# Designs tried in a protein design run: peptides against a protein of PDB entry 2AUS. Part 88

Target 1, 323 residues: chain A of PDB entry 2AUS
Amino acid sequence: ADIKREVIVKDDKAETNPKWGFPPDKRPIELHIQYGVINLDKPPGPTSHEVVAWIKRILNLEKAGHGGTLDPKVSGVLPVALERATRVVQALLPAGKEYVALMHLHGDVPEDKIRAVMKEFEGEIIQRPPLRSAVKRRLRTRKVYYIEILEIDGRDVLFRVGVEAGTYIRSLIHHIGLALGVGAHMAELRRTRSGPFKEDETLVTLHDLVDYYHFWKEDGIEEYIRKAIQPMEKAVEHLPKIWIKDSAVAAVAHGANLTVPGIVKLNAGIKKGDLVAIMTLKDELVALGKAMMSTQEMIERSKGIAVDVEKVFMPRDWYPKLW

## One batch from the design tools (peptide; made by RFdiffusion4, then SolubleMPNN)

Design b2_p15_8_s1 (from b2_p15_8, 7 letters changed)
Fold by OpenDDE base, seed 4:
Structure b2_p15_8_s1 (fold): chain B 323 residues (1-323), chain A 15 residues (1-15)
Amino acid sequence: as target 1 above (323 residues)
Amino acid sequence: SEELERLREYLASLD
């Protein structure tokens, strides 16, 4: 998520009509909710599905989806995409995750040995999905981006860990315990990050949502519920972006593939096959799609399909048909 | 430790 991507401008003269679309910061509250994502602090106890069902009840929503399951006992960052934004969770499923974990060792180990062994688990690790996982139980490699030991108190090791999506922290801790020779288990786990969503001022509880919805519906105060819901565009901040001409927006919103002439600017480092976000010049999410060209090919070519559009988010009427 | 205890307290406060 923190990868600053260079922006390459193809058309520096491209303008956008301020009358078209609804920029993320200018959506009426009802529309903001329809295209929203909650950075939920999931409590321990309930399943991620139960929490999503509760949010739907609290906010009187027809649809919602979460950006990657947390186990019942796991708390913390659960992005919940609302209504028309529900499918944006597809962008969050492959996103990196961060956790704070408490590992309990089953024996005494010198602190220096704990630190040394845990450092060896940074990098590529081999994991087998747990039995409860819907994922086929095959051996797979996962990246551990970093391990930061926060505290060691005897047999209790508190650490921050950044991991590739679908890395099982419970399994990591089990393997660390085996490598230490004493065994270990996961005592506590909190997710502190899911892609662009982290522990910050946007993190809200279920109780906050109840109160904020009440303030809006009963007291006419929309400020709290507006702040509690992020625009769906937040959920794609970590993706490479392609910004398109106003004249291309309606076509893409109708499900047409993005062609090279429609591109105004784009991030560097797009590869063929990458998931990309197609944006307006007002930073509105039009669609997600698969890059059919590299950034370089999109710069050099005058024609061709740049993005195979997979998921449209923008309504068809926000921009005029200019064809 | 104080940080471990704060985490436990925080997690418990969410129950």
Scores: peptide ipSAE 0.022, ipTM 0.569, DockQ to the pose 0.050
Fold by OpenDDE base, seed 3:
Structure b2_p15_8_s1 (fold): chain B 323 residues (1-323), chain A 15 residues (1-15)
Amino acid sequence: as target 1 above (323 residues)
Amino acid sequence: SEELERLREYLASLD
């Protein structure tokens, strides 16, 4: 998520009409909710699906979806996309995750050996999905981006770990325990990050949501519920972006593929087949799609399909048809 | 709703 991408300008004269669209910071509260994502602190106990059902009841919503399952016993960062934004969770499924884990060792190991062995698990590891996973139980590689040991107290090891999506921390801890020669198990787990969502001032509880909704509906105070819900654009911050002309927005919002002439600026390093976010010049999410060209091809070509549009988010009427 | 009551009971159990 933290990869800074260069922005290449293709059309330096392109302007945007301030009367068109609804920038993320200027949406009325009802519209903000319809295009929102909650950075939920999931409590331990309920399933991620139960928590999503509860959010729908609290906020009187028809639809919601989560950005990647947490086990019932696991707490922490669960992005929950609301209503019209529900499909944006597909951008979060492949995103990196961070956890804080408590590992309990089944024997005594010198601290220096614990540190040395855990460092060897940074990089590519081989995992088998657990029995309860809907994923086929085939051996697969996963990347561990970093391991940071926070505390060692005898047989208890508290550590932070950044991982590729679908890395099983329970399996990682089991393998660390085997490498240490004593065995280990996962005592506790909290997710501290899911792509662009992290533990920060935007993290809210189910209790907060109940209170903030009440303040809005009964007291007319919108501030709290507005702050508790992030714009859907937050859920695509980690994706490569393509910014398009005002004249192209309505076509893409109707499900037309993005053609090269519609591009104003784009991130460097887009490859054919990448998931990309199509944005307005006001940083509104229009659609998600599959890149049909590289960044270089999108710069050099005068025509052709740049993005195969897969999921439209923007309403068809926010921008006029200019064709 | 029965579901909202269960939520309230659950939230009250976390306090």
Scores: peptide ipSAE 0.029, ipTM 0.711, DockQ to the pose 0.105
Fold by OpenDDE base, seed 5:
Structure b2_p15_8_s1 (fold): chain B 323 residues (1-323), chain A 15 residues (1-15)
Amino acid sequence: as target 1 above (323 residues)
Amino acid sequence: SEELERLREYLASLD
């Protein structure tokens, strides 16, 4: 998520009309909610699905979806996309995750050996999905981006771990325990990051949401509920972006594929087949799609389909039809 | 262990 992507400008003269669209920071509260994502602190106990159902009840919503399942016993960062933003979770599902885990060792191991062995688990690991997983129980590789040991207290090892989506920390801890020769289990797990969502001032509880919704509906105070909900554009910050002309926005919002002439600027390093976010010049999310060209091809070509539009988010009427 | 205690307290506060 933290990879800064270079922005290549294709049309430096392209301007945007300030009267068109609704920039993420300028949405009326009702519209902000309709295009929102909550950085929820999921409590331990409930399933991610139960928590999503509760959010829908609390906020009087028809639709919501989460950016990646947390087990019932696992707390922490659960992005919950709301209403019209619900499908933005597809950008979050493949995103990297961070956890803080407590590993309990089943025997005594010197600290230096713990540190050395845990460092060997940075990189590619082989995992088998748990029995309860809907994922086929085939062996698969997953990347461990980093392991940071926070504390070692006898047999208890507190550590931070950054991982590829669908890495099972329970399985990682089991394998670390085997490598240490004593065995281990996961005592506690908290997710501290899901792509662009992390533990920060945007993290809110279910209780916060109850209170903030009440303050808005009963007291007319929208500030708290506005702050508790992030714009859906937050959920795509980690994706490569393509910014388009005002004249192309309505067409894409109607489900037309993005053609090369519509591109104003784009991130470097887009490959054919990548998931990309199509943005307005006001940083509004228009759609998600599959890149049909590389960044280089999008620069060099004068025509052709740049992005196969898979999911539109923007309403059709935010920008005028200019065709 | 202060970090472990903070994590436990934090997790307990979420119940």
Scores: peptide ipSAE 0.017, ipTM 0.536, DockQ to the pose 0.050
Fold by OpenDDE base, seed 1:
Structure b2_p15_8_s1 (fold): chain B 323 residues (1-323), chain A 15 residues (1-15)
Amino acid sequence: as target 1 above (323 residues)
Amino acid sequence: SEELERLREYLASLD
């Protein structure tokens, strides 16, 4: 998520009409909620689905979805996309995750050996999905981006770990325990990051949501509930972006593929097949789609389909039809 | 122990 992407400008003269659309910072509260994502601190105990059901009840919503399941006993960062933003979770499912884990060793191991062996698990690991997962139990490779040991207290090892989506920390700990020769199990687990969502000032509890909704509905105070909900655009910050002309927005909002002439600016390093976010010049999310060209091809070509539009988020009426 | 305790306290504060 932390990769700064260069922005290449194709049309430096392109302007946007300030009367069209609803920029993330200018959405009325009702519209902000309709296109919102909560950075929820999931408590231990309930399932991710139960927590989503609670959010729907608290906020009187018809639809919501989460950006990647946490097990019942696992706490921490659970992005919950609301209403019209519900489908934005597809951008979060493949995103990297960070956890803080407590590993309990089943025997005594010198600290130097613990540190040395855990460092060897940085990189590619082979995992088998657990029996409880709906995923086929095929061996698969996953990337461990980093392991940071925070504390070692006898047989208890507290560590931070950055991982590829769908890495099983319980399985990682089991393999570390085998490599140490004594065995180990996962005692505690917290998710501290899911793509662009992390432990920061935007992290809120279910209790916070109850209180903030009450302040809005009973006292007319919108500030708290507004701050508790992030714009859906937050959920795509980690994706490569393509910014389009005002004249192309309505077509894409109707489900038309993005063509090369509609591009104003784009991130460097887009490859064919990448998931990309199509944005307005006001940084509004129009759609998610699959890149049909590289960044280089989108610069060099005068025509053709740049993005196959898969998921439209923007309403069809925010921008005029200019065709 | 202190960082572990903070994690446990944080987890317990969510109940």
Scores: peptide ipSAE 0.024, ipTM 0.512, DockQ to the pose 0.052; fails the geometry check

Design b2_p15_8_s2 (from b2_p15_8, 6 letters changed)
Fold by OpenDDE base, seed 1:
Structure b2_p15_8_s2 (fold): chain B 323 residues (1-323), chain A 15 residues (1-15)
Amino acid sequence: as target 1 above (323 residues)
Amino acid sequence: SAELEELREYLESLD
């Protein structure tokens, strides 16, 4: 869900030096790629790992990683984080997903019954991971946020579904089929959303990437490849944020934990244990970490560790050491 | 049927 988080300001007088750092919109093309995420339209057929290997080959990259596996036969939104941004995928793995699925029923069912039964699957469901998953086959609860039936054509049911990360749509369809009394299977599946990444103007194919890279390297036109790559900050838009003083940035970039005095502003509703993004006042991602305090504690306390820094992204030299 | 067909065509166009 696009929950607009309230921003609480602790220091309304805090300024930032415009000469320090590299805001997402002002990165040179090479630096933009080094801190980039592609909203890839994964074709059906290849594995997510094969597609990542192709991107690395096309863009001449040493490292890349994807924001959540799509099965070979599944198409659609696959965020691919590049180079220095590769580890930002940890923010995307737990993010909600949306799919469009085609369910084929194994018998005739009245449309009203289909609609009624599918509505009952909104909320908490019990799933068992498939045998092919590297995950322990323990029963687990997953949340279905919504089911929207798009079309019913006899035994074919097209629907949109928003789900908690690691919900198996194939298993959901199997259970719907059992509840309908006729059985069902998943005919087709497309992922339409992965956290902040969706089907929009930022979605690009492997063919687009080939062409855009060629235009840059051979013709000197960087516009297309620049547009095809999102800043890594896009991959953390769904997380609660903490914005820090310029004087704290270099310390956090060196792997120091964020202390309460470094906070300028923060989102409401942070709980202890939440994954949070530490940002500069220019909306640059410094690090990801675990909140050690709630938002309220970060407001009320004058000292202490606010965030346990788990992963630094910002280079150590973008901001000066002020200690 | 039209949205199903568009989805299939879209999925097939990605090959």
Scores: peptide ipSAE 0.000, ipTM 0.357, DockQ to the pose 0.051; fails the geometry check
Fold by OpenDDE base, seed 3:
Structure b2_p15_8_s2 (fold): chain B 323 residues (1-323), chain A 15 residues (1-15)
Amino acid sequence: as target 1 above (323 residues)
Amino acid sequence: SAELEELREYLESLD
């Protein structure tokens, strides 16, 4: 989300028809829900799967999925993609995460030493996945982007940490405790960020969703439920984007690969193999795909497959076939 | 609905 990407314009004369598609801000409420993502404040206690099941029941949905498991005892930011947006969680799984953690030390350590040692854990760390992880228990490197100590009270250390996806905070705290020479354990954990989703005005509880759905269905008030659900495009804000011509939209929506002539503008720094979001000129998500070219190749070439389309989100009828 | 009441009861049990 925080990666500023330059936008390179390939076709400065490309226009879009305002009558085609449904921009994220102009979707009817039912359509907004069908292409929505909830920034849920997951309570402590239930599993992420139980919470998704509850959301489906509350909102009378057939399908939903979450953007990355939180343990039952862990609260905070759980993106839940709805209905036709369910597969957008694929974009959120590899996204960076932020947590606030309470670490309890098993002995007394001077504050200056705590601060010094925790700073050494910024950067690349070696982790082994926990026993309960479905991931193969191999040693792996992970990035700690930052550690911010919020409070030190004797043996209790409250800190904010930004990490690469699949970094285990419990394991990080264990290693910090070993480095301090006294040992430590994770007392509390809250997730404060999952890619573009953070603690902000869009964060809602299960209680909020019950009330907001009731206001819509019984009182005819759409405003609350509309604000409680983000457009699916929010879930791809952190990805490199390629914006395409209106004439290419229906083809991609039918599952055709994006070819170079369809590109209007694109982000700098796309590499072959990157996950990219294919967007309309109205910032509607058409599809996710794998880049088959770099940004430079997409600029220099006149033809060829730019993106291998993996997941289509846009309906086939939002844009006309212009081929 | 009975389902909304069950949900309220469930959510109240988490606090």
Scores: peptide ipSAE 0.023, ipTM 0.588, DockQ to the pose 0.104
Fold by OpenDDE base, seed 4:
Structure b2_p15_8_s2 (fold): chain B 323 residues (1-323), chain A 15 residues (1-15)
Amino acid sequence: as target 1 above (323 residues)
Amino acid sequence: SAELEELREYLESLD
């Protein structure tokens, strides 16, 4: 999510009509909720599905979905996409995750050895999914991006870990314990990041949501519930983006593939096959799709399908049909 | 230590 992507401008004269669309910061509260994502602090105890069901009840929603399962005992960052935004969670499933974990060692190990061995687990690791996972139990490689030891207190090791999606921290800790020669288990786990969602001022509890919804519905105070819900565009911040002409927006919103002439600007480093976010010039999410060209091909070519549109989010009527 | 205990207390407070 923190990778600053260069923006390449193809058409520096492209303007956008301020009367068209609903920029993320200018949505009426009802529309903001319909296209919202909550950065939920999931409590320990309930399943991620139970928490999503609670959010639907609290906010009187028909649909919601989460950006990646947390185990019942695991707390922290659970992005919950609402209503029309529900499908944006697909952008979050492959996103990197960060956790703070407490590892309990089953024997005494010198601190220097703990630090040395844990550093060896940065990089590619082989994992077998746990029995409880919906994923077929096949050996798979996962990336550990970083391990930061926060504290060592005897047999208790507190650490921050950045991992590829679907890395099992419990399994990582088990393997660290084996490498240390004493064994270990995961005592506590909190997810501190899921792609662009992190522990920040946007993190809210179920209790906060109850209160904020009450303040809106009974007291007419929209401010709290508005702040508690992020625009769906937040859920795609980590993706490479392609910004399109106003004249192309309605076509893409109808499910048409994005062609090269529709591109105004784009991120550098898009490869064929990448998941990309198609944006308006007002930073509204139109659709997710698969890049059919590289960034370079999208710059050099005058025609062709740039993006195979897979999921449309924008309503068909936000921008006029100009065809 | 203080940070470990703070995390435990925080996690327990969410129960």
Scores: peptide ipSAE 0.011, ipTM 0.421, DockQ to the pose 0.048; fails the geometry check
Fold by OpenDDE base, seed 5:
Structure b2_p15_8_s2 (fold): chain B 323 residues (1-323), chain A 15 residues (1-15)
Amino acid sequence: as target 1 above (323 residues)
Amino acid sequence: SAELEELREYLESLD
C-alpha cells in the first residue's frame, strides 16, 4: 500500500463533465452505503463471518463481504465491503498485512539474542499452513517486510510485523521460538493494517455502527454513518490505476474491455497480468481488470486491449452511452 | 513433535 506510483499522462487535454457520475465525496448517503467499505475494529470472540452478518443486520443490508479472515480470537482491522462494493474485497485479499503480536517464550533468553534472531526473520521465510487451514498444506515462501520489537519484558515480546498476505504469525512465532532454542507461542494478536486500511480515525466498532445508524434513522443525522463508511475507492488505493476518458466510461461499465485510446493517464510499473483499477477522471472506480499490456505498451501503442475487464462496479447510467 | 524436528533440521541446513 505504501508504494508511491508515478502517474504518466497520455492525454493532457482530456476533460471531464462535472455533471456525470458520482465522485466518492458527492454520493447521497444511501448511494454511499451501497458503494461503501467499513474499516471495522473486529472484536475478539466472533468469527469474521459472524461479524459480517451482524453488520448486515445493523445496517439492513442484503450483501457484505470481508477483506480477509481474522481468527475468532484475533482483533483489529477487518475491511467489510457493502452491497454493490462487496466484490471489491478481491483487491484486499492479496494486500500486505500488519500485526501487533505478543510472543511468550518458554525459557529465559538475553534481550540481545532475541533482537538478533528476530531480525533474521525479516525477508523470505518458509511456512507450512496450520492443520486447521483450508489451504493445502504445502511448504510455501512468504515475505516478512519488517519486524519491529516494541517491548521485551522477561519472556514476553511485543512486536509489530509487516507481512505478505497469507503469512501465519502463529507459525512465525513458533519458528522464532525454535531459533531461540527455548520455544515460543502466540499469546495475543491484533491486525493493525490490511492494505490501505489501518488503525486511524476511520476505524469503527460494531457499537459505533449501531449508534450511528440510529442517529441517521431516528434523528435524521447522516454525518456519523457517512464518516463510518469509506467509499469503495479506498479499497483499491494500493492497486495500480488507469484513468479513462468520459467517452470510455459507459462502455467499460457495460463490460467492454478497455482499449488503449480510452486511456488518459496511468500509473508507472504496470505489468501484463497485474490487477488494475480502472478509474474515471473524478477518481470513481469503474472496474477491476487484468492488464493485457505493460505501462510502456499502453503509452507506445495507439490500439489494442489494455485491460481485460473482470468486474464492473459502476452503474451503467452514471455516464452517457456514446455509441 | 515430528514437525519440530523437521523444522530444526531445516534451520540447521540453512547455516
Scores: peptide ipSAE 0.000, ipTM 0.241, DockQ to the pose 0.011

